# Designs tried in a protein design run: peptides against a protein of PDB entry 5TUV. Part 107

Target 1, 107 residues: chain A of PDB entry 5TUV
Amino acid sequence: KEVIDRLRYLKAEIEDLELKERELDQQKLWLQQSIKNVMDDSINNRFSYVTHEDICNCFNGDTLLAIQAPSGTQLEVPIPEMGQNGQKKYQINLKSHSGPIHVLLIN
Target 2, 107 residues: chain B of PDB entry 5TUV
Amino acid sequence: AQECQNLEVERQRRLERIKQKQSQLQELILQQIAFKNLVQRNRHAEQQASRPPPPNSVIHLPFIIVNTSKKTVIDCSISNDKFEYLFNFDNTFEIHDDIEVLKRMGM

## One batch from the design tools (peptide; made by RFdiffusion4, then SolubleMPNN)

Design b2_p19_2_s1 (from b2_p19_2, 7 letters changed)
Fold by OpenDDE base, seed 4:
Structure b2_p19_2_s1 (fold): chain B 107 residues (1-107), chain C 107 residues (1-107), chain A 19 residues (1-19)
Amino acid sequence: as target 1 above (107 residues)
Amino acid sequence: as target 2 above (107 residues)
Amino acid sequence: TEIEIYSEKPNPNFHFSIS
């Protein structure tokens, strides 16, 4: 009887959790769309930038590349493998489908 | 009972997923706030300066930041239409997205 | 300053879309 009661309790709780998870999924979808709308707004888009100073304040004195690319640009970082010269390959692959990519050097 | 144990495992799995989704939702909220704050800052700054910043002095969203040692040799191959980029580094590098940058900026 | 990202066990391919 105790086991049966526990089973009933667990099943009921799982059902409640399923509802909660669906609620969160809907909220996420809504918020994602909201963010997209805000970013796509012409006025917001005009002012959606950071400065060189901003970047320099965020990072130390290393070589910094700023890569500006359209939304949806694919970024791939392969697992470092040994090259033909015996050196590990450290690589970044970028593929845009909607516009050109711009690269700025910050140093 | 085995069934009870199975349900308890499932319950825990769902609880963890819900926790993760709640965290992700909060992150999205913070991202939206950060973006709005960025826009507000830039609007105010341009008003004070009575002009927009020079085109090459700013980095428009979306972007990524790649940082590496000053000693790192970076080779870049670019397609004719600038839609495809291949970066080769002779050493390790870090990648940071615009969201992280905004966080570091305190937005 | 040299940056160390990859350990002895390298992470799998890092893939994402800028959005």
Scores: peptide ipSAE 0.042, ipTM 0.861, DockQ to the pose 0.030; fails the geometry check
Fold by OpenDDE base, seed 2:
Structure b2_p19_2_s1 (fold): chain B 107 residues (1-107), chain C 107 residues (1-107), chain A 19 residues (1-19)
Amino acid sequence: as target 1 above (107 residues)
Amino acid sequence: as target 2 above (107 residues)
Amino acid sequence: TEIEIYSEKPNPNFHFSIS
């Protein structure tokens, strides 16, 4: 019957899609590991930097803070709330657990 | 049949997830390429200059960029060990990760 | 402890303290 055939078709397709999704998940994991390996390579790590000029070319007319922090550093941006003076609070909280944070101001 | 409708919804849901995961995978590939291009650029530049850049003239990955108006008042509190930072802004700001910066650089 | 400033002139709207 048409309905039964449709059900069988859909179930089979969903099964194929499940396999495809798992494949993509695995590919993502492997690629993430690959990126990590490339970045952790001693030679690549030595050259993994941008210049002040690079940053200035990407952003114009603003005050720029470059925050260099170790991987795993906690970055928190609270939802702006009204402060004591009636002004919204715009905050960034950084907490490193593996090394110091370095901040550069670029005008 | 209700079962058929449920399976069709599920099929469509999975198709959308797969599409999203494919896009995410492509982005990761581009990130890896961008990083490799950055490394290559810097290696070439240092070879031409026959020296590395001054230590404080570059921003090593990973990093983030915070940009805000020139009129924004920024207060920063730093722990003694430089492991904790608190930034207060009197106006809105934007945060950009190193991946986005590399994209803007055309890597 | 200080924030390194790589600008032609310091931003007068930027303040920092060590806590």
Scores: peptide ipSAE 0.195, ipTM 0.875, DockQ to the pose 0.494
Fold by OpenDDE base, seed 1:
Structure b2_p19_2_s1 (fold): chain B 107 residues (1-107), chain C 107 residues (1-107), chain A 19 residues (1-19)
Amino acid sequence: as target 1 above (107 residues)
Amino acid sequence: as target 2 above (107 residues)
Amino acid sequence: TEIEIYSEKPNPNFHFSIS
């Protein structure tokens, strides 16, 4: 009796959780589309930037490079391997498909 | 009894997935808010200055920030069309995305 | 996107597309 009641309860709860999960999935898709729309808006796009000062305030010291690339640009950071000189290779590979990449030295 | 145990495992699995999805949704909301705040800040700043910033003084989204030691030697190979970049570092570096920057800016 | 720190410590390949 108790086992049967527990089974019914668990099945009902799982159904409720399934509905909740589907709801969250839909909300995520909606929000992702919303973000895309906001960023693609002509006015918002015009003002979607940060300044050198902004970056310097976020990071102190060292050398800072800002790399601006179009959406969809591929970024690869290979596992460091030994080079010809016996030195580890630290690399960044960028490949854009929709426009040029721009690099700025911040400090 | 075994069926109850199986359903309880399924229940727990779904609860964990829901929790993760809720967290991801919250992160997306914060990203959208941060972007909107950035746009508002820049619009206000340009209105006060009565001019847009110089082209090379700002970093347009999307972008990444590369942070490395001041002693690090950076070599960059660029394709003719600037669609492909190869960066070589003689030491370690850090990469930060624009979302992280906006967070650090307090947007 | 995850922030990656590449040091002498072994790290996996990092690959993503800027959105």
Scores: peptide ipSAE 0.033, ipTM 0.864, DockQ to the pose 0.037
Fold by OpenDDE base, seed 5:
Structure b2_p19_2_s1 (fold): chain B 107 residues (1-107), chain C 107 residues (1-107), chain A 19 residues (1-19)
Amino acid sequence: as target 1 above (107 residues)
Amino acid sequence: as target 2 above (107 residues)
Amino acid sequence: TEIEIYSEKPNPNFHFSIS
């Protein structure tokens, strides 16, 4: 009887957690759409930029590449493997599907 | 008893997922706030300057930042269709998205 | 070019080619 009561309690709790999880899922979807709408707004889009100074202030002492790629661009960073010459491969592969990619060199 | 144990494991699993989703939701909220703050900053700056920033001084969202040592040799190859980019580095690099940049900017 | 350089001093270790 005690085991049965425990089972009932746990099942009820799990059901409650399922509801909470679904609520969070919906909130996520809503917020993602909200962000998209805000970013796609013509006025906001006009001002959706950072300066070269902003970037330099965030990353000091390095060579910097700013890559402007359309949303949905595929970014692949293969696990470094030994090349034919015995050197590890450090690569970035970009594939755009919706527009050109623009690269800026900052240092 | 075994069923009870299974349900307890499931309960814990769901609790962890909920926690993760809550964290992700908070990050999205912060992203939206950061973006709005960025827009506000830029609007104010342009108003004060009475002009937009020079075209070559800004990086429009979305973008990513690749940073690497000043000693790193970088080779960039672009496909004929200009939709594929291959970057080769002779050393390690880091990739940062625009969201992280906004965080570092304190937006 | 397809890559714009906005640095005080261009990085000599950066190479660009078009396939």
Scores: peptide ipSAE 0.214, ipTM 0.877, DockQ to the pose 0.549

Design b2_p19_2_s2 (from b2_p19_2, 10 letters changed)
Fold by OpenDDE base, seed 3:
Structure b2_p19_2_s2 (fold): chain B 107 residues (1-107), chain C 107 residues (1-107), chain A 19 residues (1-19)
Amino acid sequence: as target 1 above (107 residues)
Amino acid sequence: as target 2 above (107 residues)
Amino acid sequence: TELYVSASEPNPNFHLSIS
């Protein structure tokens, strides 16, 4: 039956796709580790920065804050909710566990 | 058969996931390349200048950029150890990560 | 990674661990 043949084909294809997906997952994992290793390298870390000019070239017209924090710093942006004063709350919460946070006004 | 249709739907879902994972993998590769290019740029620049940039003139990775209107009032509460920050905005804002910045820089 | 833009209307929380 054509339907039976189609079923067999689909099942086989899905199995192949599962293999491909797992392969991609492994590749992602290794690449992530590679990136981490590159960034953690002492020399690379020393030169892992951008300038104010770099930022200004990427953005213009508004107030720009640069927030530098250690890896693993938690950033939370709560859902905008109406405050007690009737104004919506727009907030950023930052919490570092390994070092101080540094904030710079770019423009 | 209904089973055939179900498997076809599953096949399509898996194909889409694979495509997404492939895209994510490519993005990671680009991130790694961008970072390496950044490091190379900075190393070259410092060699030419024969000195590192002033500490407060650069933004070290990792960082985020907050973009908001110049009219936006920003209040910031900082913990004593500078490990915790609370930003309050009276209007909306945008957050951009360092990866996006590197992209915009053409790294 | 993910770009966040705060909305005038309620939207899901954005959480990010800075890498």
Scores: peptide ipSAE 0.061, ipTM 0.863, DockQ to the pose 0.035
Fold by OpenDDE base, seed 5:
Parts: sequence; structure tokens; C-alpha cells
Structure b2_p19_2_s2 (fold): chain B 107 residues (1-107), chain C 107 residues (1-107), chain A 19 residues (1-19)
Amino acid sequence: as target 1 above (107 residues)
Amino acid sequence: as target 2 above (107 residues)
Amino acid sequence: TELYVSASEPNPNFHLSIS
């Protein structure tokens, strides 16, 4: 009785949540495509940059490397492991498939 | 009943997933706004200067920023075509994407 | 973008060696 009613209620709510989730998924897809279109626009692409000053203003006085790479570039940061000398190894692996990677030392 | 409990767990799981998706969608919206603001800023700046910035003075999207100590030794191995980079650090580092930079810039 | 970004802990000073 009560259990049956609760089951029906929960099932109906879950169905509503499924609809909401699908709506959000569609919105995400649309927005992702919109962003891509905006970024791929020739005029927008021409002006899609930041300056050295911009970067320096965002971070304090440590070593800053700017790595410009094409979309789709793979970035791998392996979990630090102990090296042969008993020191942890900190590493970044970058692999591009569509163009060269450019590295700039900011400061 | 056990079935009710299972459905309640499922309901909660879906609610949390929806919340996460809503947050992700909001981030995408902010990304698009930030990008448009960046483009507008740069267009205005170039109009005021009546010329584009020097080629090596800007960092084109997409990019990442690597932040590490001034004492960190960085060894970089580069493929001949510059499609693959291997960075080795003797200490910890931080990686920030262009989205975060735009946020810090107030875009 | 398709570029993957990972967060890491802050790190100290700089020397770059290109090989």
C-alpha cells in the first residue's frame, strides 16, 4: 500500500529527472558547438590572444611558461614516481597531431 | 522495501549528476562570455594603437601556463617536428588553462 | 578546447634546459 505508492512516486520523479538530464545534455552540446563556432570565426580567431602582461598580471613572480598548442593536443601529467636516485620525477608530456607546439618563457 | 531504497539512492544519484551538469553548463556560458570579451578588448586595443601587437608579444589561444619556482630546473626534450614535448622538472609545478587565465584577467 | 589541463601543487624557482 504505502510501499506501492512510494514506488510509483519515486519512479515518476526519476522519469522527470531523466528528462531534465537529457535537456541539460542537449544544452551542453549546443553550447559547445556555439563556442567552437565563435572561436573558429576568422575575425574572432584573429583577436583570440593574450599578452605577456596579461599573464604576468595573473600570476606572481615564479617561472612562467606559456605553451601554445593547437586544439586537440594531448597533455599528460603522470603521477610522480620515485626515480633511480630516490627523487620524485615531475613530468609533462605534450603531443600535438595538427601542428607544432610553441613554448614561451614569460619571466 | 528494498526496491524503494534502491530507487531513492538512484534518485539522489541523478540529482547530484544534474547539479554537476548544471554547474558545467554555467562554466561553458562563462567561457563563451569571457572569450567574446577578450576579442572585444583586443579589437579595441588594436584600434586605439592603429596596429596589431608584435607577433612574439602575444599568446594565441589555446594555451596553457606552467608555473614553477625560479629554482626549479626544467629539462625539455623536443621532437624534430615540434609536435611532441617532454618536460622534466626537479620540483612540483602548476598547470593552468587559458580559461582560468581569462577568469583571472576579469574577462 | 581539446587540450587537457591538470591541476598540480605549486612549485619553486626556474632553470630551462632545452635538449
Scores: peptide ipSAE 0.077, ipTM 0.871, DockQ to the pose 0.128; fails the geometry check
Fold by OpenDDE base, seed 2:
Structure b2_p19_2_s2 (fold): chain B 107 residues (1-107), chain C 107 residues (1-107), chain A 19 residues (1-19)
Amino acid sequence: as target 1 above (107 residues)
Amino acid sequence: as target 2 above (107 residues)
Amino acid sequence: TELYVSASEPNPNFHLSIS
């Protein structure tokens, strides 16, 4: 009897959790679309930038490259492997399909 | 019963997944807020300056920041149309997306 | 830090995308 009751309870709870999960999935989808809409707005897009000062305030002591690229730009960071010269390869590969990539040296 | 145990495991799995999705949703909300705050800041700043920033003084979203040691030698190969970039580093580097930068900026 | 720039031809497709 206790086992049967527990089974019934668990099944009911799982059903409730399934509904909750679907709700969260939908909320995520809508929020993502909302963010996209906000960012794609012409006025917002005009002001969607950071300054050199902003970046410098976030990072100190190292060389900083700012790479601005269109949305959808492919970014590849290969797993470091030993190169032919006996040194590990540290690489970033970028490929844009919609516009040029812009690189700034911050410091 | 084995069935009870299986359902309890399933229940726990779903609870954890829901928790993760809730966290991700909160993150998206914060991203949207941060972006709106950025736009507001920049609008206000440009109004005060009565002019837009110089073209090469700002980094437009989306962007990434590459952080590496001052000692790192960076070799960059660029396609003719600037749609493709290949960066070679002789040492390790870190990549930070614009979302993280906005967080560090306190947006 | 020393930065060297050179021209190159397009490479194959990559796996990750910038938002």
Scores: peptide ipSAE 0.041, ipTM 0.864, DockQ to the pose 0.047
Fold by OpenDDE base, seed 4:
Structure b2_p19_2_s2 (fold): chain B 107 residues (1-107), chain C 107 residues (1-107), chain A 19 residues (1-19)
Amino acid sequence: as target 1 above (107 residues)
Amino acid sequence: as target 2 above (107 residues)
Amino acid sequence: TELYVSASEPNPNFHLSIS
């Protein structure tokens, strides 16, 4: 009876968890759409920027590049492999489909 | 007993998925809040200054930050169509997205 | 400096794909 009762309990709990998971999935979907709407708003888009000072405050004194790319841009960072000269290749590949990529040297 | 164990494993799997989904949802909420706070900050700042910032002084979202040593040599190649960028580094680098930057800014 | 890519998933709202 203990095993049977445990099985019944577990099955009921799993069913409740399924409902909870579906609820979370719906909430995520709605929130994602909400964020898109907020970011696509013309006024919000106008003010969706950070300053050089903001970036400098976030990082230490190394070389900082800011790469502004349009939505949909593909970013690829290949695993470092030995190059032709025997040196490891450290690369960033960017491919934009909707507009120019802008690069800024912060420091 | 085996069925009970199987259901317990399934229950635990679902609980972990729910926990992950809850964390993802919280992250999205924080992203939305951070973005809204950024917009509000910039709107207020421009109102006080009675002018927008210089165009080359700000970094518009979306963007990434590349952090590397000051000794790192960086070469950039741009395709003829201007949509593809190849960055070559002679040393390691770090990439940070705009979401992380907003977090570091305290937004 | 170590090679590091942010562990955060790409923001789907920006539609940036990180591979």
Scores: peptide ipSAE 0.062, ipTM 0.868, DockQ to the pose 0.032

Design b2_p19_2_s3 (from b2_p19_2, 8 letters changed)
Fold by OpenDDE base, seed 4:
Structure b2_p19_2_s3 (fold): chain B 107 residues (1-107), chain C 107 residues (1-107), chain A 19 residues (1-19)
Amino acid sequence: as target 1 above (107 residues)
Amino acid sequence: as target 2 above (107 residues)
Amino acid sequence: TEIHVYSSEPNSNFHLSIS
């Protein structure tokens, strides 16, 4: 029957898709490691920076803070809730585990 | 047939996952390229200048950019361990990671 | 430390591990 043929086709396609998905998963892992290796390279690390001009060219009209933190630093932005004074609390929580956090006012 | 419909749903689900994974992989590739381009740019710039940039004129990766109104009052508190930071804002803000900055820079 | 700045829209809950 046509239905049986369709079922066979779908099953075969799903198997092929499973293989493709696994391939992509492995490629992602490889690329993530590759990026890490590139960024951790001593020469690349030396030149892994942007300038104040770079940042200013990306943003306009506001106060810009640059927060430079080590890899693995945890950033939390709680949902704004009413504070004790009745005003919504807007905050950023940072927790570093490997080094100091540096804050720069860009403009 | 119900079985055929179930498999078609599964096929579509897998296709969507694959599409998402392909997109994520492409983003990672672009991140790596952007970083390499940044490094190359900075190396060339320092070669032309025959010196590194002033220490406080650059922002080393990884970093984030916090964008808020010029009228926003920002309070920064540092924990006793010096690795925890609390930023309080009296108004809303935006956070942009270094990847987005590199994209905006055209890297 | 106090810094005066202008306003934007509220943020949703956000968690990020800086890489």
Scores: peptide ipSAE 0.055, ipTM 0.864, DockQ to the pose 0.049; fails the geometry check
Fold by OpenDDE base, seed 2:
Structure b2_p19_2_s3 (fold): chain B 107 residues (1-107), chain C 107 residues (1-107), chain A 19 residues (1-19)
Amino acid sequence: as target 1 above (107 residues)
Amino acid sequence: as target 2 above (107 residues)
Amino acid sequence: TEIHVYSSEPNSNFHLSIS
């Protein structure tokens, strides 16, 4: 009886958790859409930028490249492998499909 | 007994997944808030300056920041239309997205 | 077209997709 009762309890709880998870999934989709809408707003888009000073305040002592690229741009960083010269390859591949990529040297 | 154990494991798995999803939702909320704060800051700044910033003085979202040592040599090949970039580094680098930058900015 | 940018001191690798 105890085992049977425990089974029933667990099954009921799992069902409740399934509902909760679905709720969270829907909330995520809603929030993602909300963020997209906010960012796509013409006024917000006009002011959606950071300055060189902003970046410099976030980082120090290194070379900083700011790469502005359209949404959906593919960024590939291959796993470092030994090159033909015996040196590890550290690469970034960027491919945009909707517009040009802009690169700024900050430091 | 074994069935109870299996359901208990599943229950725990679902609880942990729900917790993770809740955390992800919180992160999205913070992202939205940060973006709104950024927009407000820039609007006020431009109002005070009575002009927009120079086009090449700001980094428009979305963007990424590449951080590497000042000693790192970077070779970049760019397509004619600037849709494709290939960066070669002779050393390691870090990549930070705009969301992380906004966090570091305190937005 | 190739552009050479000179920088200093090493850091770790990362992978990212721009959304």
Scores: peptide ipSAE 0.067, ipTM 0.865, DockQ to the pose 0.077; fails the geometry check
Fold by OpenDDE base, seed 5:
Structure b2_p19_2_s3 (fold): chain B 107 residues (1-107), chain C 107 residues (1-107), chain A 19 residues (1-19)
Amino acid sequence: as target 1 above (107 residues)
Amino acid sequence: as target 2 above (107 residues)
Amino acid sequence: TEIHVYSSEPNSNFHLSIS
């Protein structure tokens, strides 16, 4: 009897959690679409930028590359492997499908 | 019973997923707020300056930042159409997306 | 193809799709 009651309780709770999870999923989709709409707005798009100063203020003492690429651009960072000279290879592969990629040296 | 134990494990798993999704949702909200704040900042700045910034002085979203040591040698191979980039580093590097930059900017 | 050379400080690896 106790086991049966516990089973019923757990099943009911799990059902409620499923509903909650679905709600969160829908909210996520809505918010993602909202962000897209806001960014795609012509006025917002006009002002959707940061300055070199902004970037420099965020990072100190390093070489900084800014890579401007269209949405959907794929970035791949392979696991470092040993090269022919025994040096590890550190790589970034970028592939755009909708436009050119632009790289800027910030500092 | 074993079934109760299984359901309890499932319940806990779902609770953790919900927690993760709630966190992700909060991050999206912050992203939207940060973007709106960025736009507002830039609009205000341009109004005060009575001119837009020079095109090459700003980094338009979306973008990423690559951060590496001043001593790191970076070799970049670029396709003719600039749709593909291959970066080779002789040392480690960090990558930061525009969202993180906006966070660091306090947007 | 074009080749460019830069210099900078070290960081970590990951995969990312620019959005």
Scores: peptide ipSAE 0.056, ipTM 0.867, DockQ to the pose 0.086; fails the geometry check
Fold by OpenDDE base, seed 1:
Structure b2_p19_2_s3 (fold): chain B 107 residues (1-107), chain C 107 residues (1-107), chain A 19 residues (1-19)
Amino acid sequence: as target 1 above (107 residues)
Amino acid sequence: as target 2 above (107 residues)
Amino acid sequence: TEIHVYSSEPNSNFHLSIS
């Protein structure tokens, strides 16, 4: 029966797709670990920085703050609410658990 | 018939997930390449200068960039251990991660 | 741009994480 043949075909294809998806999942995990290892390497870590010039070339005409914080630092941007003076409050909250946060004004 | 339709929907769902995962994997690969290029650039630059950059002239990864108008007033409250920061802006701002910066740098 | 820096006590936990 044509319907039966179609069912068998679809089931076989889905099985192949399941295998492909699992393969991609494993590759992602492997790559994520690889990136972590590369970034945590002492030599690479020593040179893992950008300059003021780099930032200025990427952005222009505004005030730029560079906030260096350890991985895992929590960042919260609450929904702007009206303050007592009738002005909306635009906020950034940062909380680190593993080290200090450093802020630079890029001029 | 109905089973065929169900399997076809499932097949399509899996295809879309695979596509998304392939895209995510590609982005991770590009991030790793960009990081390696950054490290190589900085190593070469320091070798040529025969010295490391001044401590406050560079931003170490990971970091974020906050971009706001030159007219924006920024208030910053810092905890004693510098593990917590509260930024208040009187106007809107943009946040950019280090990955985006590396992309803009052409790494 | 005017930047005012103050010392303050820690606040509550936050939502997003920097990777």
Scores: peptide ipSAE 0.046, ipTM 0.866, DockQ to the pose 0.048

